# Peptides against a protein of PDB entry 5IXI: the designs that were tried, part 26

Target 1, 141 residues: chain A of PDB entry 5IXI
Amino acid sequence: TPLLDASSLEYLFAQGQYDLVKCLAPIRDPKTEQDGHDIENECLGMAVLAISHYAMMKKMQLPELPKDISYKRYIPETLNKSIRQRNLLTRMRINNVFKDFLKEFNNKTICDSSVSTHDLKVKYLATLETLTKHYGAEIFE

## One batch from the design tools (peptide; made by RFdiffusion4, then SolubleMPNN)

Design b1_p12_4_s1 (from b1_p12_4, 6 letters changed)
Fold by OpenDDE base, seed 2:
Structure b1_p12_4_s1 (fold): chain B 141 residues (1-141), chain A 12 residues (1-12)
Amino acid sequence: as target 1 above (141 residues)
Amino acid sequence: ELEEAKKMFPDL
Protein backbone atom coordinates (compact mmCIF):
# COMPACT_ATOMS: atom_id res chain seq x y z
CA THR B 1 0.00 0.00 0.00
CA PRO B 2 1.57 3.25 -1.13
CA LEU B 3 2.01 6.04 1.35
CA LEU B 4 0.61 9.27 -0.04
CA ASP B 5 2.19 12.55 0.87
CA ALA B 6 0.10 15.65 1.36
CA SER B 7 0.48 16.94 -2.18
CA SER B 8 -0.38 13.60 -3.72
CA LEU B 9 -3.40 13.24 -1.48
CA GLU B 10 -4.64 16.69 -2.40
CA TYR B 11 -4.27 15.92 -6.08
CA LEU B 12 -6.03 12.58 -5.86
CA PHE B 13 -8.85 14.03 -3.81
CA ALA B 14 -9.50 16.74 -6.36
CA GLN B 15 -9.26 14.28 -9.21
CA GLY B 16 -11.53 11.83 -7.43
CA GLN B 17 -14.24 14.42 -6.93
CA TYR B 18 -14.13 15.37 -10.57
CA ASP B 19 -14.13 11.80 -11.77
CA LEU B 20 -17.05 10.83 -9.56
CA VAL B 21 -19.23 13.78 -10.51
CA LYS B 22 -18.44 13.56 -14.21
CA CYS B 23 -18.92 9.79 -14.14
CA LEU B 24 -15.41 9.24 -15.43
CA ALA B 25 -15.19 6.88 -12.50
CA PRO B 26 -18.63 5.34 -12.79
CA ILE B 27 -20.36 3.96 -9.75
CA ARG B 28 -20.54 0.21 -9.51
CA ASP B 29 -23.51 -1.74 -10.78
CA PRO B 30 -26.06 -2.50 -8.10
CA LYS B 31 -26.45 -6.15 -7.23
CA THR B 32 -29.97 -5.67 -5.89
CA GLU B 33 -32.52 -2.92 -5.55
CA GLN B 34 -31.42 -2.37 -1.97
CA ASP B 35 -27.82 -2.24 -3.13
CA GLY B 36 -28.82 0.50 -5.52
CA HIS B 37 -30.30 2.48 -2.66
CA ASP B 38 -27.16 1.90 -0.63
CA ILE B 39 -25.06 3.21 -3.50
CA GLU B 40 -27.18 6.35 -3.70
CA ASN B 41 -26.86 6.89 0.02
CA GLU B 42 -23.11 6.48 -0.19
CA CYS B 43 -23.01 9.05 -2.97
CA LEU B 44 -24.91 11.48 -0.79
CA GLY B 45 -22.45 10.71 1.96
CA MET B 46 -19.64 11.55 -0.40
CA ALA B 47 -21.27 14.91 -0.99
CA VAL B 48 -21.28 15.54 2.75
CA LEU B 49 -17.57 14.82 2.89
CA ALA B 50 -16.84 17.06 -0.07
CA ILE B 51 -18.91 19.97 1.20
CA SER B 52 -17.46 19.64 4.68
CA HIS B 53 -13.98 19.68 3.22
CA TYR B 54 -14.84 22.78 1.24
CA ALA B 55 -16.20 24.53 4.29
CA MET B 56 -13.13 23.66 6.33
CA MET B 57 -10.77 24.83 3.62
CA LYS B 58 -12.61 28.13 3.42
CA LYS B 59 -12.81 28.33 7.21
CA MET B 60 -16.55 28.76 6.93
CA GLN B 61 -19.19 27.66 9.36
CA LEU B 62 -22.19 25.80 8.03
CA PRO B 63 -24.51 28.81 8.27
CA GLU B 64 -22.01 30.77 6.22
CA LEU B 65 -22.26 28.41 3.28
CA PRO B 66 -24.24 29.58 0.29
CA LYS B 67 -27.96 29.25 0.82
CA ASP B 68 -28.20 27.06 -2.24
CA ILE B 69 -25.61 24.56 -1.06
CA SER B 70 -26.68 21.13 -2.16
CA TYR B 71 -25.53 17.66 -3.05
CA LYS B 72 -26.26 18.36 -6.70
CA ARG B 73 -22.74 19.41 -7.62
CA TYR B 74 -21.09 16.70 -5.55
CA ILE B 75 -22.76 13.51 -6.72
CA PRO B 76 -22.55 11.64 -10.01
CA GLU B 77 -24.37 13.48 -12.76
CA THR B 78 -26.32 10.34 -13.55
CA LEU B 79 -27.62 10.17 -10.00
CA ASN B 80 -28.44 13.85 -9.98
CA LYS B 81 -30.49 13.41 -13.12
CA SER B 82 -32.27 10.47 -11.56
CA ILE B 83 -33.13 12.42 -8.42
CA ARG B 84 -34.46 15.34 -10.45
CA GLN B 85 -36.93 12.97 -12.08
CA ARG B 86 -38.40 11.84 -8.78
CA ASN B 87 -41.59 13.33 -7.39
CA LEU B 88 -41.61 16.50 -5.33
CA LEU B 89 -42.14 14.82 -1.99
CA THR B 90 -39.24 12.46 -2.55
CA ARG B 91 -36.96 15.29 -3.62
CA MET B 92 -37.98 17.34 -0.60
CA ARG B 93 -37.22 14.41 1.66
CA ILE B 94 -33.80 13.91 0.10
CA ASN B 95 -33.00 17.60 0.40
CA ASN B 96 -34.10 17.82 4.01
CA VAL B 97 -32.37 14.64 5.08
CA PHE B 98 -29.19 15.73 3.37
CA LYS B 99 -29.17 19.16 4.96
CA ASP B 100 -29.92 17.73 8.37
CA PHE B 101 -27.17 15.17 8.06
CA LEU B 102 -24.71 17.76 6.84
CA LYS B 103 -25.46 19.89 9.87
CA GLU B 104 -25.20 16.94 12.21
CA PHE B 105 -21.97 15.77 10.65
CA ASN B 106 -20.42 19.19 10.95
CA ASN B 107 -21.40 19.67 14.56
CA LYS B 108 -20.78 16.23 15.99
CA THR B 109 -17.99 14.90 13.80
CA ILE B 110 -15.94 17.79 12.50
CA CYS B 111 -16.20 20.10 15.47
CA ASP B 112 -16.46 17.67 18.36
CA SER B 113 -14.06 15.06 17.03
CA SER B 114 -11.66 17.52 15.44
CA VAL B 115 -11.72 15.80 12.08
CA SER B 116 -9.19 17.34 9.72
CA THR B 117 -9.30 17.96 6.00
CA HIS B 118 -6.76 15.18 5.72
CA ASP B 119 -9.18 12.75 7.34
CA LEU B 120 -11.94 13.77 4.97
CA LYS B 121 -9.75 13.25 1.93
CA VAL B 122 -8.69 9.82 3.09
CA LYS B 123 -12.26 8.79 3.82
CA TYR B 124 -13.44 10.18 0.51
CA LEU B 125 -10.89 8.28 -1.51
CA ALA B 126 -11.42 5.10 0.44
CA THR B 127 -15.16 5.29 -0.11
CA LEU B 128 -14.64 6.17 -3.75
CA GLU B 129 -12.75 2.93 -4.20
CA THR B 130 -15.64 0.87 -2.87
CA LEU B 131 -18.28 2.88 -4.68
CA THR B 132 -16.83 2.84 -8.18
CA LYS B 133 -16.06 -0.06 -10.46
CA HIS B 134 -12.26 -0.08 -10.43
CA TYR B 135 -11.18 3.43 -9.54
CA GLY B 136 -8.34 3.97 -7.12
CA ALA B 137 -7.58 0.33 -6.55
CA GLU B 138 -3.95 0.90 -7.42
CA ILE B 139 -3.71 3.64 -4.79
CA PHE B 140 -4.58 1.36 -1.91
CA GLU B 141 -3.01 -1.82 -3.24
CA GLU A 1 -15.12 7.83 13.83
CA LEU A 2 -16.10 8.92 10.35
CA GLU A 3 -17.69 5.53 9.90
CA GLU A 4 -19.79 6.04 12.99
CA ALA A 5 -20.94 9.40 11.68
CA LYS A 6 -21.91 7.97 8.31
CA LYS A 7 -24.10 5.41 10.03
CA MET A 8 -26.37 8.32 10.87
CA PHE A 9 -27.32 8.72 7.25
CA PRO A 10 -30.77 7.23 6.87
CA ASP A 11 -31.98 4.82 4.27
CA LEU A 12 -33.54 6.79 1.46
Scores: peptide ipSAE 0.044, ipTM 0.713, DockQ to the pose 0.130; fails the geometry check
Fold by OpenDDE base, seed 4:
Structure b1_p12_4_s1 (fold): chain B 141 residues (1-141), chain A 12 residues (1-12)
Amino acid sequence: as target 1 above (141 residues)
Amino acid sequence: ELEEAKKMFPDL
């Protein structure tokens, strides 16, 4: 794996977020139903990373972010549309789990550890490789 | 640390 300087990493992180959300780097096809669930969970995890990175860059605590903050603009648009079509109870579950996870991640990983924005970018790009059909090859080639 | 944190996300 080639070493990336700070500028290259920043560029790839920004571009990776855009490509994932806009489905320019489409997520891989699920091999099984469980694989599909895993993919969705990873996408939601990507949203946590992106939001946490944003908060750290703005030197904001998560409660200071808009109260309606959610995964919606940080996951693939296709997945967002799919989730919006699910029933109310399912959407409530997703929302609650996401908010709880985001809070826990902020408390235990961001506030109580030495995790940096650099670490978040690296983890984001590494996960992007596993999620997408072809984009990962471009990142680490 | 990040990997351990992500494991907290349950199956949906």
Scores: peptide ipSAE 0.043, ipTM 0.714, DockQ to the pose 0.153
Fold by OpenDDE base, seed 3:
Structure b1_p12_4_s1 (fold): chain B 141 residues (1-141), chain A 12 residues (1-12)
Amino acid sequence: as target 1 above (141 residues)
Amino acid sequence: ELEEAKKMFPDL
């Protein structure tokens, strides 16, 4: 894996977010039903990373973010469309789990573990490699 | 380097 300077890392992180959400770097096909569930969870995890990075860059606490903060802008648009088609109870569950995880991540990982924005970018790009079909091969050879 | 980073954060 080539060494990335700070400017390159910042660029790749921004581009990676765009490519994931716009499905320019499409997520891989699930091998099993459980694999599909894992992929969706990883996508939701990517949203947590992106939101946390945004909050840290703006020096905002999570309660200062919009009250209706959601994963919707931070996951692949195809997945967002899929979730919207699920029944109300399922959507409520996803929303609640996401919000709870985001809060816990902020408290126990960001605050308590002193995770930096650099760490979040690295984790995001590393996860992007595992989630997408071909995008990771271009960056992480 | 990146393989180590993949394990830094809890899974959803």
Scores: peptide ipSAE 0.031, ipTM 0.684, DockQ to the pose 0.060
Fold by OpenDDE base, seed 5:
Structure b1_p12_4_s1 (fold): chain B 141 residues (1-141), chain A 12 residues (1-12)
Amino acid sequence: as target 1 above (141 residues)
Amino acid sequence: ELEEAKKMFPDL
């Protein structure tokens, strides 16, 4: 990952979130069913990074976040629509797993380590490159 | 640590 100044990194991080959610940077086509699950898991992981970054920037603790915090506005709109079409038990599982992971990530990774907002931005953009078809090549080449 | 934590997202 190339070294970027703070202002450039902030801009790219914001733009990357927008492009991912709005599908302007479409996610890559899955090669297998398992690959599809991996892509969805990575997208949910991206939501964790984005929410954690937001919380850190606002100096908010996880319990202070809205109780209805969700991945819905932090993942590709196409994926959100796909998840909404799944059965109730599957949707409940996704919601529970996401909330549990978000809690664990903030407690064991953010609070117990030296992870900064800078690190979250870098990881987000690096993951975005691997998830999308062509967006990463424009930034990192 | 950050990379390892994100990879631990369970299969859905």
Scores: peptide ipSAE 0.043, ipTM 0.713, DockQ to the pose 0.152; fails the geometry check

Design b1_p12_4_s2 (from b1_p12_4, 6 letters changed)
Fold by OpenDDE base, seed 3:
Structure b1_p12_4_s2 (fold): chain B 141 residues (1-141), chain A 12 residues (1-12)
Amino acid sequence: as target 1 above (141 residues)
Amino acid sequence: ELEEALKRFPDL
């Protein structure tokens, strides 16, 4: 595993976000139905990391973020399309659960545990490696 | 604690 300086880490984090959302680094194929659910949950987790990093960089508390903030711009476009095709109750559930988790994550994990932007970038890239088919081989070895 | 925190994301 190579040692990355701060500048390289910042670049890879930005590029990784773009590659995930634009499906240039496609998510791995599920092995089972449950694995598919786990993959979607991991993608939503990636959105939590990205949004939290954004908020920290802008020195914004979660209530100061746009009231309509959601996972939609921070997950693979293919997954976003899939979610939009689900019924209203399912979409409402996903939205509510995500917002509730984001709030708790901010309060209990970021604030109370003093997570840094560096921690978020490292976790994002590490998760990207496990989530995508072979993108991680470019970063971790 | 990031790994454990994210692991608690509810199954949807």
Scores: peptide ipSAE 0.270, ipTM 0.873, DockQ to the pose 0.152
Fold by OpenDDE base, seed 1:
Structure b1_p12_4_s2 (fold): chain B 141 residues (1-141), chain A 12 residues (1-12)
Amino acid sequence: as target 1 above (141 residues)
Amino acid sequence: ELEEALKRFPDL
């Protein structure tokens, strides 16, 4: 049983998304190059969670989402800027892999495994704590 | 399981 009531969890999830994207809860400094890569992947994972949660709340299937749906507005703005500076092939790869994973995630995990919006919020906030510099203290103290 | 599913996210 989660410590937070439903209303508190909903608020924290919404605020956490905002804080992550707007860099009010900045991502932690990478310790190594690989750590930086891991951080970016975690951010993309956060985008999967956020988009999936949105789709579930709106009772929308992925094909009903805007065709230009992507991670871009669901990751830290600093990371989005960084990705945009990468070469076309890299950006295409990121886009395609993300979309493919999002599709599979929603088909196999959201639908087939009966993941709830509650589960997504908890995972999002838990990941946010590990991903950002100091946000975890506010959430889990 | 959500945790395992997210671990399958490709290493980009």
Scores: peptide ipSAE 0.267, ipTM 0.873, DockQ to the pose 0.150; fails the geometry check
Fold by OpenDDE base, seed 4:
Structure b1_p12_4_s2 (fold): chain B 141 residues (1-141), chain A 12 residues (1-12)
Amino acid sequence: as target 1 above (141 residues)
Amino acid sequence: ELEEALKRFPDL
């Protein structure tokens, strides 16, 4: 984003995370059941970006992060509550898939590439635009 | 590259 300097990007990234998790920037309404699944997957993707960014900033490898690290604090609270209400098998699937992907993402995409924290912030904000009802419009207008 | 990696996230 040529219009955003480093300071602006850092601010927007931090604020965007807060607004997404606290549902101040609510996720868009699904148009279909599949769209709902896509939205949830995008939210989980946002968690991957946020956690990876955190790890990079702290210069920590995933095994060095708390063992209980998960998507729970990095997705909309409404979605987190919804997932918690699902049966054990479903929650186990979500947890395992997320952890496996996060590990692979950090090993292959972060550690084995030139991806920077800057790239993660840009992708996060770009995805936030498509994911939320109105917040994205405020970011890029 | 980053976008391609994220697209590999499996459909839950």
Scores: peptide ipSAE 0.267, ipTM 0.872, DockQ to the pose 0.128
Fold by OpenDDE base, seed 2:
Structure b1_p12_4_s2 (fold): chain B 141 residues (1-141), chain A 12 residues (1-12)
Amino acid sequence: as target 1 above (141 residues)
Amino acid sequence: ELEEALKRFPDL
């Protein structure tokens, strides 16, 4: 893993978010049904990282975030479409679980553990590499 | 810490 300076890390983090959402860096193909669920959970985890980073950069508490903020714009568009096609109860469960986790993550992990925006970007990019097919090969080579 | 925190994300 090469050393990334602050400017490079900032650029790659922004680009990585864009590439993941726009499916320019497509997520890996699931090997099983359970693997598919694991991939979805990992994508939702990526959304937690991205939103938490946004909140930290804007110095916003979770209640201060826009009411429409959710995982929807922070996960692959293909996954977002898939979730929207699921039944109401499933979608409600996903929304509630995500919201609750995001709250706890920010209250405990971000605030209490003094996690920095730098830490979030590094974790995001590292996870992006494992989640996607061939993204970041040159960067993490 | 981030690793352990994200591992606690519930299975959907």
Scores: peptide ipSAE 0.268, ipTM 0.873, DockQ to the pose 0.129

Design b1_p12_4_s3 (from b1_p12_4, 6 letters changed)
Fold by OpenDDE base, seed 1:
Structure b1_p12_4_s3 (fold): chain B 141 residues (1-141), chain A 12 residues (1-12)
Amino acid sequence: as target 1 above (141 residues)
Amino acid sequence: ELEEALKAFPPL
C-alpha cells in the first residue's frame, strides 16, 4: 500500500506510460547481452500491464479488444523500432508469445486472482523505477 | 500473485 493517494497514483501512472513510450524516461543501459534481453522482457511486461489496465478501465474482455492489439504502442519507441528491424520470423514469434501471455495473464491473474487497477498501477510504477535510468527517484521520494 | 505472474513472461 503506497502512500500516494488515488489521484496522485493515477496521474503518475499516466505520466509514467507516456514517459516510457516517448523515451523521456529512458530505459537503463544493459550491463550484458542477457541484461538487454531481460530489459526487453520487462518492457513487454509493462505493455501487458498497460493493456490489462486499459481493458479493466473500459470494462472490456480481452476478446473485445481490437484484433490488432499489440505491444507496439506500449513500449519504448526505441525498442519498437528495434523489433521492427528484426526478421519476420522473430517478429512473429514475439507477437505470438505476447498475445498468448496477455491472454493467460488476463484469464488467470486478472480474472481468477481479481487483481485491481490499483495493483496494476503500483506494479507498473515500481517496475518503471527499476527499468529506467532516473525516473524512479522522482516517484518514490 | 501479480509479481510471480509477470515473471512468467516467456523469454524472447
Scores: peptide ipSAE 0.140, ipTM 0.812, DockQ to the pose 0.151; fails the geometry check
Fold by OpenDDE base, seed 5:
Structure b1_p12_4_s3 (fold): chain B 141 residues (1-141), chain A 12 residues (1-12)
Amino acid sequence: as target 1 above (141 residues)
Amino acid sequence: ELEEALKAFPPL
């Protein structure tokens, strides 16, 4: 775990989200088709982390979140556009899988493992480093 | 724990 003070961690987490979504920190190129799927899943995972962090900070339970909660504003804009181009059934599947996972993650993982917002921020930044081409190298190396 | 949970995200 990187040693960052609370204020620095909060700043980096916020900046990292912005950079990922706005593609200022572009995601890495896939090595294979399966790698491409893994990258997309990681991006969706990042959305889960971000949403869960938001909910925890606001002291909100999942049922209190908007019913139309979506990954769309928490993933790279390029990926969002790509998903929108896919057929309806695929988009429906992605949405259902995401919502189901988000529910499971919050109801089980966060509660059972007593995950903190601190843990989520650290994991987000660590994943961001591996997911993107060059982001965060100076922080973790 | 957290790592494993995130890896469990179903494949698309």
Scores: peptide ipSAE 0.139, ipTM 0.811, DockQ to the pose 0.174
Fold by OpenDDE base, seed 2:
Structure b1_p12_4_s3 (fold): chain B 141 residues (1-141), chain A 12 residues (1-12)
Amino acid sequence: as target 1 above (141 residues)
Amino acid sequence: ELEEALKAFPPL
């Protein structure tokens, strides 16, 4: 398959985020309970990529981002609903782990490794392909 | 290293 130009990549990245959140590209079915947890963690990882990309595009550091920036609007709506129904301690754990990871990711991975918005888009789409049922085929159609 | 960084996401 040919390499995507910048415009195509930008479009696919935007569409991919929309499709994941709106469940138009549904996440794959878990094979086991552990696989289900792995899928959820991958979704949270996708949120890290999306938020980091947003921050880079806005040329803002994490402390400069609005406090309402969270995984909630960057993960599948089905998963978000599921998380909201979990007990308080679980929700607090998810929130704290996510925020801590996001901070470390931006401070170390993005800054120290000179990760670009291009890299984030590529990784996002690549992960989306493996995480969802049939999105990989849609990208190349 | 982006791959490894994301792998470091702790299990919930």
Scores: peptide ipSAE 0.137, ipTM 0.812, DockQ to the pose 0.130
Fold by OpenDDE base, seed 3:
Structure b1_p12_4_s3 (fold): chain B 141 residues (1-141), chain A 12 residues (1-12)
Amino acid sequence: as target 1 above (141 residues)
Amino acid sequence: ELEEALKAFPPL
């Protein structure tokens, strides 16, 4: 893995978020039904990383974030559209699970484990490589 | 710890 200076890492992290959401770096095709669920969960995890990074950079606590905070702006647009097509109960479950996990992640992982913004950027980009078809080669070449 | 924490994301 090539070493990146702070400015390069910041740039790649910002660009990676944009590329994932806008589907410029399309997510890989699922091989099985379970693989599809794993991909969706990873995308939601990416949203957790992005939101947590934002909060840390702004020195904000989760309760200070807008009440309408959601994964919607931080996942691939194609996945967001897919989720919107699911029934109300399923969407409610996804919303609740995400919200609960985000709170837990902030309390136990960000705060208790002293995770830095640098750690979040590295994990985001590393996960982006595994999630997308070709973006990993672009990031780490 | 970050990797393990994210893998704990509940299934949908």
Scores: peptide ipSAE 0.140, ipTM 0.812, DockQ to the pose 0.174

Design b1_p12_4_s4 (from b1_p12_4, 6 letters changed)
Fold by OpenDDE base, seed 5:
Structure b1_p12_4_s4 (fold): chain B 141 residues (1-141), chain A 12 residues (1-12)
Amino acid sequence: as target 1 above (141 residues)
Amino acid sequence: ELEEAKKRFPDL
């Protein structure tokens, strides 16, 4: 974190979100079916980070967020298309797990550990490095 | 599982 000033970190965080969603920084190829599931879960986790960061910046509590808050705008577009192709029960499961985790994350992790927006940006960028093919190398070189 | 995947947060 001392490696980047606040302005640089804010810029990289915003750019990283854009690149991930637009697939300009494509996610790495899965090595196995389980690896593919892990990648998807990490993407959904990053959506939680991004939404939580947004809520904190707007000084909004989770109940104040729209009830239809979704991961769809915070994950790679290719992954979003893939999820939409899955059966109804699978999509319902993903939605329920995401909503439950988002609530738990805000109620427990954010509050109990006093996580800041700075921490969320660092975690997001660090995770982005592990998920993408080559984008992370440019950030931390 | 998503919850397990994020249990390592805020660890970097």
Scores: peptide ipSAE 0.047, ipTM 0.728, DockQ to the pose 0.071
Fold by OpenDDE base, seed 4:
Structure b1_p12_4_s4 (fold): chain B 141 residues (1-141), chain A 12 residues (1-12)
Amino acid sequence: as target 1 above (141 residues)
Amino acid sequence: ELEEAKKRFPDL
């Protein structure tokens, strides 16, 4: 794997977010039903990384973010549409778990472990490789 | 389970 300098990493992180959300880098086809669930969970995890990165860059704490902060703008549009069509109880569960995880992640991983924006970008891109059909190959192959 | 899967994610 080639070494990425700061400028390259910043560019790839920004472009990767755009491509994932806009489905220009489509997520891989699930191999099983469980694999599909895993893919969705990883996408939601990607949203946590992206939101946390945003908050860190803006020097904002989670309480300072809008109360309606959500994964909706940080996951593939196709997945967002899929979640929106699920029943209310399911959507409530997803929303609550996401918000709780985001809070815990920022408290434990960001604050206590002193994770940097650089670390978040690296993990985002590494995970993007595992999620998408061909985007990862363009970067790491 | 979604909650457990999410908790596994922050492995930085």
Scores: peptide ipSAE 0.060, ipTM 0.728, DockQ to the pose 0.128
Fold by OpenDDE base, seed 2:
Structure b1_p12_4_s4 (fold): chain B 141 residues (1-141), chain A 12 residues (1-12)
Amino acid sequence: as target 1 above (141 residues)
Amino acid sequence: ELEEAKKRFPDL
């Protein structure tokens, strides 16, 4: 939120990433099959935010990032396991869509410096609140 | 602007 000081925001962003990936802040249960897809897409979006933030902090452009960069380390471990169990074509589609989205996001939003690391942290935490069962209520209470 | 940052991940 805009009321958080820089140090608090930095801490909450780092902790939020850890809690999401480690499922310490579990994502909400899907109400429908489509809701499950929406949750998955939001998680993948969170990975884009996290990776982009990392790139900005390291002053690295997307082509300079390690070639093995993927969503795998930036989404809930349970979701990562679920994706690994899906068929090859599905996994390939997820990988391709993710790479394309990450590229577009960095080219249009990050590279032109229209969005700051502060903006990414705020967006990440706000999305985290909508995804998790109870974690968001604690952060923004 | 921030429109790209607010953009949701596309449906798979």
Scores: peptide ipSAE 0.086, ipTM 0.732, DockQ to the pose 0.165
Fold by OpenDDE base, seed 1:
Structure b1_p12_4_s4 (fold): chain B 141 residues (1-141), chain A 12 residues (1-12)
Amino acid sequence: as target 1 above (141 residues)
Amino acid sequence: ELEEAKKRFPDL
C-alpha cells in the first residue's frame, strides 16, 4: 500500500509470516464449522503466497523447489498439528490439492499475470488481517 | 489476477 514504504512492507511481511506460523498472531476463532473450514483454506492459501514469494525472490521455478515442498512450514503450527491428526486419505487429498493449486498459481498467476513480490506481500498481510484475532488492527491502523 | 486466483483455492 502507499501507506507503507518498501522497507516497512518487507519487515511486516516477514514478521507476519513468523507470527502466523508461530501462532503469535493466532488465527481467529471460527464462528461456525464452515467458518473454520474457510479459515483453514485461507491458511493454505497463505502458504501458497509465501512459497510463491520465496520462489520469486530466489528466482526459482516450482520444479526447482524441493520435491517435498509443503504447506506444513507455512501455516499455523496449531493447524499443522490438526491436519496431521486427520486420516491418510484426507491428508493425501490436501497435499495433492495444494500442490496442484501451487502449480497452477505459479503458472497462471505468477508467470502469466506478472504478479510481483510486492503484490504477494500486500495480499498476504491483507489476508492475515482477516485470519487473525488482533494482528490486523496493528498493521492497518 | 491475484485475488481471483486466491478465490479459486479449492474447498478442502
Scores: peptide ipSAE 0.075, ipTM 0.737, DockQ to the pose 0.151; fails the geometry check

Design b1_p12_5_s2 (from b1_p12_5, 6 letters changed)
Fold by OpenDDE base, seed 1:
Structure b1_p12_5_s2 (fold): chain B 141 residues (1-141), chain A 12 residues (1-12)
Amino acid sequence: as target 1 above (141 residues)
Amino acid sequence: SFEVPKKEIVDL
């Protein structure tokens, strides 16, 4: 558990999202092809956390979210560009699997386990630290 | 504490 007050955590969470998407906190270099796959999946997982947090803060259900609220807005821009260049079937699969992932996370983790927005922030920042090259070294010990 | 489910979302 990080030694951060609520205001600091809120700030770091917002900044972390921005840094990840804008590649100011660049994702780590893959060591293998599978590692690259894992990194991309982790990025999509980060999108699940971010969107879930957004929905909770807005007190909105997933079906009520605007269509522009998708993983595309919550992953590194470099990854987003890469995904856009993949074939249609792959993109369709990503879209469908992500939707299922988001719904499953909401149902099983948020709703059933009563995960708070605070928990999501902590998990997001912790994952961000492992996902990026040099981020969060002094936040978590 | 919780763990984010790991899914093979990206098809490479």
Scores: peptide ipSAE 0.074, ipTM 0.756, DockQ to the pose 0.613
Fold by OpenDDE base, seed 4:
Structure b1_p12_5_s2 (fold): chain B 141 residues (1-141), chain A 12 residues (1-12)
Amino acid sequence: as target 1 above (141 residues)
Amino acid sequence: SFEVPKKEIVDL
């Protein structure tokens, strides 16, 4: 793991979120159909990290978060558009599963293991390397 | 340490 000072880590985390959402750091090409599903699930995992970080920074509980704070804001725009094109039942299921996932992560991982915002930033950037085509080389080279 | 959150969500 590269050693970064607090300011550098904060910058990279913010830039990484922006690049992922705006597809400036495009997600890697799927090798198989299952790989495509894994990539999408990983993107949703990134949203869990980002939202958890946001909640911690704002000192807000999950139910207190604005309703527009969802995975839709923290995944690649291309994936967001794809999900919005899926049928209502599928979108409802994704929404519900994501909410449960986010809640579980906060209850078990953040609260029980005392994960810090620093830890979330590091994990986010490390995951970004595996998820995107070239961002990992830029960060860890 | 902890693992990145991953679930079979998009397999829907």
Scores: peptide ipSAE 0.113, ipTM 0.783, DockQ to the pose 0.562
Fold by OpenDDE base, seed 3:
Structure b1_p12_5_s2 (fold): chain B 141 residues (1-141), chain A 12 residues (1-12)
Amino acid sequence: as target 1 above (141 residues)
Amino acid sequence: SFEVPKKEIVDL
């Protein structure tokens, strides 16, 4: 785990979110079809971490989140475009399953396990390093 | 610690 002061960690977390969404830190190339699905699911997991962190920082419950807070804001733009091209039923299912996934994570991990915003930032950056091609190697080596 | 949340959402 990296040894960073609070200010550095906050900066890196914010920059990491931006880099992932804007594809400045591009996700790694899939080795197989299943690997591609795993990568996309990891991206959605990153959205769960980011939204959970947002809610915790704003001291608001999940039902209080603005309607525009969605995985669409927190995944790579390329993946967002891909999902938007899928059929209506698939997109509806993704939306519903993601909401349930986010709720379950907050209930079991955030609330029951007392995970802090610090923990979320560290986990986000660590996962970002493995999910993208070369990002963060200097931090986590 | 905890694991990164994973679910086969995109396979739906």
Scores: peptide ipSAE 0.102, ipTM 0.767, DockQ to the pose 0.550
Fold by OpenDDE base, seed 5:
Structure b1_p12_5_s2 (fold): chain B 141 residues (1-141), chain A 12 residues (1-12)
Amino acid sequence: as target 1 above (141 residues)
Amino acid sequence: SFEVPKKEIVDL
C-alpha cells in the first residue's frame, strides 16, 4: 500500500474518478475480445467502489441512495455510450446484475471485512493504474 | 486487503 496522507488520497481519488469518466485517463487497449469484456467488467467494479465510497461518506444505506446514483456516472463516457447501444434485454440484465453486484459487495465485503473509505480509495487508485494506459506510474510501483 | 468481486456483467 502506498504511503499517502489523507488529504493527498482524497485529492487523487477525486481526480482519478474525474479522469476515468472523462477519458482523460483512457482505459487500456484490449488485446482480445474477451480482454475487452474483462476491461468493461473492471470499469463496472470501479463504479461499485465509487458508489460504496459515496454511500459511506454520506452515511446512507443502499436503498436510500438517490435513483440517479448509477454506474452510468462512474464509468468512462465511451463505455456508457457503448452500453446504451446494446439491446434492451442486455441493458436490463446489466442494470440488474450491477445492482446485485453492488449489494453483494456492501453486504459481504464492506460490512463483513470492515472496509473503510480509506481502503476504498487505495483500491480504486490501484485498480485505476492497471486499467488505464499510463496513469499513476509515478505513484505506484 | 480485499478483492473486488469479478462479474461477467458485460457478457450478458
Scores: peptide ipSAE 0.071, ipTM 0.755, DockQ to the pose 0.619

